# Peptides against a protein of PDB entry 3QIS, part 158

Target 1, 334 residues: chain A of PDB entry 3QIS
Amino acid sequence: PSLELSRREFVFENVKFRQLQKEKFQISNNGQVPCHFSFIPKLNDSQYCKPWLRAEPFEGYLEPNETVDISLDVYVSKDSVTILNSGEDKIEDILVLHLDRGKDYFLTISGNYLPSCFGTSLEALCRMKRPIREVPVTKLIDLEEDSFLEKEKSLLQMVPLDEGASERPLQVPKEIWLLVDHLFKYACHQEDLFQTPGMQEELQQIIDCLDTSIPETIPGSNHSVAEALLIFLEALPEPVICYELYQRCLDSAYDPRICRQVISQLPRCHRNVFRYLMAFLRELLKFSEYNSVNANMIATLFTSLLLRPPPNLMARQTPSDRQRAIQFLLGFLL

## One batch from the design tools (peptide; made by RFdiffusion4, then SolubleMPNN)

Design b2_p18_2_s3 (from b2_p18_2, 8 letters changed)
Fold by OpenDDE base, seed 4:
Structure b2_p18_2_s3 (fold): chain B 334 residues (1-334), chain A 18 residues (1-18)
Amino acid sequence: as target 1 above (334 residues)
Amino acid sequence: PPQPPFSEILATAAEDEA
């Protein structure tokens, strides 16, 4: 069996977080026998492609002289955004299109990724006074490494940040501030806030806006700005409540005094973001007659974002653990 | 650039819990 491929080299320029790109090619059975094709893993890989790439279809059957279109879809989700932002991974892959009892055909994937404030650590973002697209990629790597080290020092209650040489970090990321300040100014009376989905086009505009500028106003509807905040919180490599405190939050969920003590142990940036978000959400709840927002809805929504289980515990979440996590947040909303 | 002023309400509420 043999295949003819219309193209073998694919370039995905300016790949962005949550922006789907598609490249298509054709495969044709130019043989006289039916053939089965599949994308197969390389010798050391568990998957035929990187997590941000997929082929559709990834396998199939071709009769003689049959042609099929294959879509190569590049999509950077929350699962790939952090490693692409740091440059640990890149928009480069090699796909192996295997023909059963035939040859392997190699496809080259290349391109470039544009870093996002989405999927960047709170610690790194607090050090970024300019939009992430103005920060050299080399400095992004250094900022993530430095941010990890400073987080560890902060958790260990070690020496105050040497006030001397580096510009003081922001109290909260400017991106969170921009989102929350917009919602506070314009969305407190918005009916069905956090209950109505945003528009995908507006979400992309908001992401691009936050990555490239410090706007006076965020573009899009209040619903899109609200959803962008949720996406931002979900995309954090470490949630606002650090993984190390997850179990303690659950254990303290019915004791408001212990809950506050647990929050006080967060790294400074995480603690500031948590308090800032809780203050905003309490303010939003004062307008419940206008916005239909209630504490139970907000606690349920934000718990999954702010108080995420550690990756090793995700598969073990009980309904009781979820209820405790909700109760933990309710103690800051009421 | 000025640090974006926390709306005074949110800044004060974050300080009063400290």
Scores: peptide ipSAE 0.020, ipTM 0.678, DockQ to the pose 0.097
Fold by OpenDDE base, seed 1:
Structure b2_p18_2_s3 (fold): chain B 334 residues (1-334), chain A 18 residues (1-18)
Amino acid sequence: as target 1 above (334 residues)
Amino acid sequence: PPQPPFSEILATAAEDEA
C-alpha cells in the first residue's frame, strides 16, 4: 500500500490560548489495494500527538484512488496553557501516519506560541507590572522559578519580605484587578451575571486585551467579562486555594474560624486574590435583586474554580467532599 | 508605573486582615 500526501510540513503561527487553528491536508491512496491509515504514537509516547494537537480523522480506510481530507487542529486549552507559557512545551511535534502493512509518513508540526496571563501562576503575575506579551520569555521562566521559591518560603513562614530594593510584587495580579474592577463598576446590576455565557469572540478579545495591554476598559459584554474571570481562575496552574490546603478546607467547612485560619496560611498573593474575590462576590450579592445572583449559585460555581482537588484526588472526589467545599466557600459569602 | 488604584474592594479586603 502507498499514500500520497498533499503536505507534510505544517506551521502554526501565533498560537494563542483558546484560539483554534486548523491546517488541512489530503491523503490519497495512489496504490492498487485498499489501505488502513492511522496516526500512531512514537516509541516513547502514549499518544500520537501532544495534548494541544489533534488529527481528524486520526484513522481510516482508503479504497484505491480514494482521497480523504485530514484536519490538524491546534488548540491550547487550560491543560496545555501553563506548559506553553513557561516554554516547557512548544508548538512542535512530529506525527507518524502509519499505513497498515506499509510505511510510515512523518508530518512536521511547528509554530510559535504567544504567552498568556491565563494559565500563569498568581505568584508570577504579581511580579508582572506589564502585560505578559511585553515580558521576555526568558524573564517569564525566571519569574516562575522565583515565584515557586517564594511560595515555598512563604509556606515555611521563614522570611519576612525583606523590604529590599526589589520591585514590590503586586498585591493581586493586574489581570484579576482589571476583570473584577470592571465587573464591580459595570456588572453589579447585570441580570443573570455568571449564569449567561459570554461570546467566544469577545472572550478572545478580552484574553488578547489582558495579554497585550492594561486597558482603561475591558472590551465585551458583562457576561463575557464575567466568563473571562471564570476562565482565568480555571486556567490557573495552582488554584486560588493551593492544593496543599484542600483537605483542610474540607475538614474546616463547618467551622468559620478554622476556615479563616486556613485561608491565612495561603501564600500572600493567593490569600489576597481569595479575599479580593470574596469581597467582590459579597458586594455582588447585595445586588441580587438586579443580577439574580445568590450565594448558593456563586458558592457552587466558584468552589470548582477556587478549591480544586489535588490531581491525585480528582478521581476520588465524593459528593460529600463537594458539599464541604461549597460550605467552606459559603462561609465567606454570607 | 502607577499602581492601579485598588478598588475600594481591595481596600476593604485589606482592612479585614487588621
Scores: peptide ipSAE 0.020, ipTM 0.669, DockQ to the pose 0.106
Fold by OpenDDE base, seed 3:
Parts: sequence; structure tokens; C-alpha cells
Structure b2_p18_2_s3 (fold): chain B 334 residues (1-334), chain A 18 residues (1-18)
Amino acid sequence: as target 1 above (334 residues)
Amino acid sequence: PPQPPFSEILATAAEDEA
């Protein structure tokens, strides 16, 4: 069997978080026999492509003289955004299109990724006084490394790093401040806030706005701004409540005094973000007659974002653990 | 740039630490 491919080199320029890009090519059976094609893993790979890439269809049959269009879809989710922001991974891959009883065809994927404040650590964002797109990529790596070291020192209650007044981290990321300040000013009376989904185009505009600017106002509906906050919290490489404190939060869930003590042990930026979000959500709950928001709904929604189980425990999360996690958060909303 | 002034929400969140 033999295939003809219309293209073998693909370039995905300016790849962004949550923005789908598609490149298409044709494969044609120029042989005299039916053939089965499939994308196959390279040597030592478990998957035929990186997590941010997919082929559609990834397999199929072609009759003699048949042609099929294959879409190569690039989509950076929460699962790939952090490693792309740091430059640990890149928009580069090689796909192996295998022909059953035939030869392999290699496809080269290349491109560039544009960093996002989404999927960046709270520690790194607290050091970023400018939009992430204004930060040189080389400095993003240094900021993540320094942020990791500062997190460890904060968790160990070690002496705060050199308080040089010009280099002091922000108390909260400017991106969280912008989102929450907008919601506080404009969305407290918004009916069905956090219950109505935002618009995908508006979400992209909000992400691009936060990545590239410090706006006076966030674009889009209150629902889109609210969903952007949820997406931001979900995309964090480490949740607002650090994984190291997850079990202690569950164990303390019914003792409000111990809950506050657990939160006090968070890294400074995580602690500040947690308290800031809780203060906002308590304020939002005062307007429940207008926004239809209640403490149980908010606690249920935000618990999954703020108090995520460590990856090794995710498969073991019991309904009791989930209820304890919700109860932990309720103690800060009531 | 000056840290954006804590909205009253951040001020209250800092008072709950005291």
C-alpha cells in the first residue's frame, strides 16, 4: 500500500491558551489495494502526539483512489498550559502516520506559544508587575524557579527574603485583583452569577486582555468575567490551597479555629488570594436576593477549584472527603 | 507601579488577620 500526503510540515503560529487552531491535509490512496492508516506512538512514547495536539481522524480505511481530510488540532488546555508557559514544553512534535503493511510517514509539527497568566503559579504572578506578554520568556523561567524557592521558604516559616522595597511581590496577582474588583463593582446584582456560562469569544478576549494589558475595565459580560475567574483558578498549577494542606483542611473541616490555622500556614500569596476570594464571596452572598447566589452553591463550586485533591489522591476521593472539603470552605463563607 | 490600592475587600481581608 502507498499514500500520497498533500502536506507533511505544519506550523502553528501564536498558539494561545484555550484557542483552538486547526491545520488540514489530505491523504490519498494512490495504490491499487485498500489501506488502513493510523497515527502511532514513536519509540518510547505512550501516545501518538503531545497532549495539546490531536489528529482527526486518527485512523481509518482508504479504498483505491480515495482521499480523506485529516485535521491537526492544537488546543492548549489546563493540562498543558503550565509547561508551555515555562517553556518546558514547546509547540513541536513529530507524528507518525502508519500504513498497515506499508511505510511510515512523518509529519513535522512546529510553532510558537504565547505565554498566559492562566496556568502560571500564584508566586510567579505576584512577582509580575507587568502583563505576562511584556515579560521576556527567559525571565518567566527565573520567576518560576524563584517562586518555587519562596514558596518552600514560606511553608517552612523561614525568614522572608530580602525586603528590597522595589522587588516586593504583589500581595495578590494583578489578574485576580482585576477579575474580582470587576465582579465586585459590576456583578454583585447579576442574576445567576456563577450559574450562567460565559461566552467563549468573551472568555478569549478576557484572557488576551489580562495577558497583554492592565485594563481599567475587563471586557465581556459579568458571566464571562465570572467564568474567567473560575478558569483562572482551575488552570493554576497548584490550587489556592496548596496540595500539602489538602488533608489538613479535610481533617479540620468541622473546627473553624483549626481551619483558620491551616490557612495561616499557606504561602503568603496563596493565603492572600484565599482571604481575598473569601471576602469577595462573603460580600457577594449579601446580595443573594439579587444574584440568586447561596453559600452551598458557592462552596460546592469553589471547593473543586480551591481545594483540589493531590493528583495521587484524586482517584481515592470519597463522597465524605468532598463533603468535608465543602464544609471547610463553608466555614469561611458563613 | 504602585500596588493597586487594595479594594475595601482586601482591606477587610487584612483586618481579619489581626
Scores: peptide ipSAE 0.019, ipTM 0.661, DockQ to the pose 0.107
Fold by OpenDDE base, seed 2:
Order: C-alpha cells, then structure tokens, then sequence
Structure b2_p18_2_s3 (fold): chain B 334 residues (1-334), chain A 18 residues (1-18)
C-alpha cells in the first residue's frame, strides 16, 4: 500500500489560549490495494500527538484512488496553557501517519505560542505590572521561578530576607482587579449573572484585552466578563486556595474561626485574591433581587474553582467533601 | 505605570479580614 500526501509541514502561527486553529491536508491512495491508515504514537509516547493537537479523522480506510481530508486542530485548553506559558512545552510535534503493512509518513508540526495571563500563577501575575504580552519570555521564566521561591518562603514563614530592590508585588493581579472592578461597577444589577453563558467571541476579546493591555473598560457583556473571571480562576495552575490547605479547609468547614485561620496561612497573593473575591461576592449578594444571585449558587459555583482537590485526590472526592468545601466558602459569603 | 487604583471598598474589605 502507498499514500500521497498533499502536505507534510504545518505551521501554526500565533497560537492563543482557547483559540482553535485548523490546518487541512489530503491523503490519497495511489496504490492498487485498499489501505488502512492511522496516526500512531512515537516510541515512548502514549499518544500520537501532544494534548493541544488533534487529527480528524485519526484513522480510516481508503480504496484505490480514494482521497480523504484530514484536519489538524490546535487548541490550547486549561490543561495545556500553563506549560505553554512557561515555555516548558512548545507548538512543535511530529505526527506518524502509519499505513498498515506499509510505511510511515511523518508530518512536522511547528509554530509559536503567545503567552496568556490565563494559566499563569497568581504569584507571577502579582509581579507583572504590565500586560503579559509586553513581558519578554525570558522574564516570564524568571518570574515563575521567583514566584515559586516566594510561595515556598511564605509557606515556611521564613522572614523575607532583604527586601532587595525588586519592585513590590501587586496585592492582587491587575487582571483579577480589572475583571472584578468591572463586574462590581456594571454587573451588580445584571439579571442571571454567573447563570447565563458569555459569548465565545467576547470571551476571546476579553482574554486578548487582558493579555495585551490595561483597559479602562473590559469589552463584552456582563455575562462574558463574569464567565471570563470563571475561566481565569479555572485556568490557574495553583487554585486561589493552595492545594496544601485543601484538607484543612474541609476539616474546618463548620468552624468559621478556624476557616479564617486557614485562609490567613495562604501565600500573600492567594490570601489577598481570596479576600478580594469574597468581598466582591458578598457585595453581589446584596443585589440578589436584581441579579438572581444567592449564596448557595455562588458557593457551589466558586468552590469548584477556588477550592480544588489536589490532583491525586480529584478521583476520590466524595459528596461529603464537596459539601464541606461549599460550607467552607459559605462561611465567607454570609 | 500607575497601578490600577484598588477600589478602596474592596481593598479595605480585604484588609479588615486580616
């Protein structure tokens, strides 16, 4: 069996978080026998491609002289955004198109990723006074390393050594401030806030706006701005309540005094973001007659974002654990 | 660059929980 491929090299320029890109090519059976094709893992890989890449179809049959279109889809989800922001992963892959009882055909995938404030740590963002797209990639790496070290120092209660001339971190990320300040100003009376989905086009505009600028106003509907806040919180590599405090939050869920003590042990940026979000959400609850927002809805929604189980416990989360997590958050909303 | 002015209401509420 043999195939002819219309293209073997693919370049995905300016790949962004949540923005689908597609490149298409054709494969033709130029042989005299039917053939089965499939994308196969390389040696030592579990998957035929990286998590941000997909082929469609990834397998199929071709009769002699038959042709099929294959789509190569690049999509950076919350699951790939952090490793692409850090430059740990890149928009590069090699696909192996295998022909049963035939040869392998290699496809080269290349491109560039544009960093996002979505999927960046709270610690790194608190050190970014400018939009992430204005920060050199080399400096992003430094900020992540510095952010890890500062988180560890904060958890260890190590006295900050010399406040060397490093510019003081922001109290909260400017991106969180922009989203919350917009919602506070314009969305307190918005009917069905956090219950109505945003528009995908507006969400992309909001993400691009936060990545590239410090706007006076965020574009899009209040629903899109509200959903952008949820997406931001969901995409955080470390949730607002750090994984190391997860179990203590559950254990304290019915003691408001202990809950506050647990929050006081968060790294400064995480603690500030938590308190800032709780203050905002308590303010929204005052307008419940207009926005249809209630404490149980908000606690249920935000608990999954703010108080995530550690990855090793995710599969073991019980309904009781979820209820304790909700109760923990309710103690800050009521 | 000017820090975006932390809304005094939300800043104070974040401090008063301390």
Amino acid sequence: as target 1 above (334 residues)
Amino acid sequence: PPQPPFSEILATAAEDEA
Scores: peptide ipSAE 0.019, ipTM 0.669, DockQ to the pose 0.092

Design b2_p18_2_s4 (from b2_p18_2, 9 letters changed)
Fold by OpenDDE base, seed 2:
Structure b2_p18_2_s4 (fold): chain B 334 residues (1-334), chain A 18 residues (1-18)
Amino acid sequence: as target 1 above (334 residues)
Amino acid sequence: EPEPPFSEILAVANEDEP
């Protein structure tokens, strides 16, 4: 069997978080026999491509002189955004198009990723006084490494942050401030806030706005700004309540005094973001007559974002664990 | 550039320190 490929090199320029890109190519059976094709893993890989890439179709049959179009789809989800922001991964891959009883065809995927404040740690964002797209990639790596080291130092109750000549971190990320301050100013009376989905185009504009600027006003509807806050919290590599405190939050869920003590043990930026979000959500609840927001809905929604089970426990989360997690947040909303 | 003025909510979030 033999194939002819219309293209073998693909370049995905300016790849962004949650923005789908597509490149298409054609494969033709230029042989005399039917053939089966499939994308196959490289040696030591479990998948035929990186998590941000897919082929459609990824397998199929071709009769002699038959032709099929294949789409290469690039999409950066929350599962790939962090490693792409740090430069640990890149928009580079090699696909192996295997022909049954034939040869392999190699496809080269390349491109560039544009960093996002979405999927960046709270610690790193607290050090970023400028939009992430203004920060050199080399400094992003340094900021993430320094953020990890400061988190560890804070958890270990080690050396007081040497108030050395480094610019003091922000109390909360400017991106969280921008989202929450907008919602506080403009969305307190918004009917069905956090219950109505935003527009996908507006969400992309909000993400691009936060990545590239410090706007006076966030673009889009209140629903899109509200959903952008949810997406931001979901995309965090470490939840606002760090994984190390997850079980202690569940164990304390019915003791408001212990709940407050658990929150006081969060890293400074995480603690500040948590308190800021709870203060905002308590304010929204005062306008429940207008915005249809209630404490149970908000606690249920934000629990999945703020108080995520550690990856090793995620598959074991019981309905009782979820209810305790909701009860933990309710103690800060009421 | 001046840090964007923290909203009144951030002031409240700082006052809720016991």
Scores: peptide ipSAE 0.022, ipTM 0.678, DockQ to the pose 0.102
Fold by OpenDDE base, seed 5:
Structure b2_p18_2_s4 (fold): chain B 334 residues (1-334), chain A 18 residues (1-18)
Amino acid sequence: as target 1 above (334 residues)
Amino acid sequence: EPEPPFSEILAVANEDEP
């Protein structure tokens, strides 16, 4: 069997979080026999491509002189955003298009990723006084490493962060402040807040705005700004309640005093963000006659974002554990 | 530079610390 490929080199310029890019090419059977094609893993890989890449179709049959279009789709989800922000991964891959009883064809994928405040740690964002796109990638790596080391020191040594002569970190990320302050000012009376989805175009504008500027006003509808806050919290590499405290939150869920003591043990930035969000959500609940928001809906929605099970426990979460997690958050909303 | 003026919500969230 033999194929002709219209293209073998693909460049994805300026790849961004949640922005789909597509490149197409044709494969043609220039042989005299039917052929089966498939994308196959490289040596030691479990998958034919990186998590941010997809081929469609990834397999198929071609009769002699038949042609098929293949789409290469690049999409950075919450599952790939953190490793691309840190530069641990890059927009580079090699695809192997295999012919059954034939030869391999190599496709080169290349490009560049533009870092996002989405998928960046709370610790790193508290050190970023400027938009993430103004921060050199080398300095992003240093800020993530320093953030990890300071968090680990705070947890292990109970040493207060040495308020040394370095630039004091923000109490909360400017991105969270911008989102919550906008919602507080403009969305408290918004009917169906957190129940109506935002517009995808407005969500992309909000993400680009937060990555590139410190706006006086966030663009888009209140629904899009509310959904952007949910996406931000979902994309965090570590949830607002650190994975280390997950089990203690479940164990304390019916004791409000122990719940408050568990929250006091969070790293400073995580603790500040948690309290700031709870204060905002309690204020929003005062306007329930206007915004149709209730404590059970908010607790159910935000629990999955703020109090995620550790990756090793995700497959083991019981309905009882989920109910305890909701009850834990309800104790801060009521 | 002064921290961006935290909304009054952040001030209230810090006052509710016992």
Scores: peptide ipSAE 0.023, ipTM 0.690, DockQ to the pose 0.105
Fold by OpenDDE base, seed 3:
Structure b2_p18_2_s4 (fold): chain B 334 residues (1-334), chain A 18 residues (1-18)
Amino acid sequence: as target 1 above (334 residues)
Amino acid sequence: EPEPPFSEILAVANEDEP
């Protein structure tokens, strides 16, 4: 069996979070026999491609002189955004197109990723006084490393933040402030807030706006700004309530005094973001007659974002754990 | 640059410190 490929080198320029890019190529059976093709893992890989890449179709049959179009789709989800922002991973891969009883065909994938404030840690963002696209990529790595070390020091209560460091961190990320301040000013009376999806084009504009600028106003509808806040919280590598405190939140869920003590043990930036979000959500609840927002809906929605099970809990969150997590948040909304 | 001016919401979030 033999294949002809129209292209073997693919370049994905300016890859961004949640922006799908597609490159197409053709494969043709120039042999005299039917052939089966498939993308196969390299010797040390579990998958045929990196998590941000896919081939469609990834396998198939070709009759003699048949041609099929294959789409290479690059999409950076919440699952890949953090490792691409840090430069731990890159828009580089090699695909192996295997032909049954034939030879392998190698495809080279290359490109560049544009960093996002989405999928960046709260600690790193509190150190970024400028938009992330103005920060050199080398400095992003240093900021994440420094952020990890300060998170550990804060959790251990060992060292007060050196008040003498010339670069005091922000109390909350500017991106969270921009999103919440916009929603507070313009969305308190918005019907079906957090219940109506935003527009994908507006979400992309909001992400690009937050990555590249400090706007006076966020572009898009109140629904798109609200969804952008949810996407931001979902994309955080560490949730607003750190994984280390997850079980203590569940255990304290019915004691409001212990709940407040658990929150006081968060790293300063996480604690500030949590209190800021709870204050905002309590203000939205005052307008429930206009926005149709209630405490149970908000607690249910934000619990999955703010109070995530640790990744090492291979066990699905039990219905009891989910109810405790919701009850924990309700104690800050009521 | 000055810290982003915390809206009144962040002032309220700091008053709840015991």
Scores: peptide ipSAE 0.022, ipTM 0.674, DockQ to the pose 0.106
Fold by OpenDDE base, seed 4:
Structure b2_p18_2_s4 (fold): chain B 334 residues (1-334), chain A 18 residues (1-18)
Amino acid sequence: as target 1 above (334 residues)
Amino acid sequence: EPEPPFSEILAVANEDEP
């Protein structure tokens, strides 16, 4: 069996978080026999492609002289954004299109990723006074490594940040500030806030606005800005409540005094973001007559974002653990 | 720098809760 491929080299320029890109090519059975094709893993790989790439269809049968269109879909989710932001992964892959009882056909995937404040640590973002797109990629790596080391030093109650040579970190990421400031100014009276989905086009414009500071004001509806805040919190590599404190939050969920003591043990940036968000949400709850927002809805929504189970415990989260996590957050909203 | 809304709450958040 044999195939003809219309293209074998694919370039995905300016790949962004949550922006789907598609490249298409045709495969044709130029042989005299039916053939089965499939994308197969390379040696030592478990998957035929990287997590941000998909072929559709990834397998199929072709009759003689049949042609099929294959879509190569590039989509950076929350699961790939952090490793692409750091440059640990890149928009580069090789796909192996296998023909049953035939030969392999190699496809080259290349491109560039544009870093996002989405999927970047709170620690790194507190050090970034400029938009992330103005920060050299090499410096993003250094900022994530340094931020990890400072988080560990902060958790260990080690020496205060040497005030000397590095610019004082922001109290909260400018991106969170921009989102919350916008919502506070314009969305307190917005009916069904956090209950109505945003528009995908507006979400992309908001992400680009936060990454570039263009435009100067956040675009889109209040619903899109609200959803962008949720997406931002979801995409954090470390949640606002650090994984190390997860169990203590559950254990303290019915004791408001212990809950506050647990929050006081967060790294400074995480603690500031948590208190800032809780203050905003308590203010938003005063307008419940206008915005239809209530404490139970907000606690349920934000608990999944702010108080995530550690990856090793995700599969074991009970309904009781979820209720404790909600109760923990309710103690800051009431 | 524009102070975040709730800068007072962030300032109080940097005061040690007793």
Scores: peptide ipSAE 0.022, ipTM 0.675, DockQ to the pose 0.096

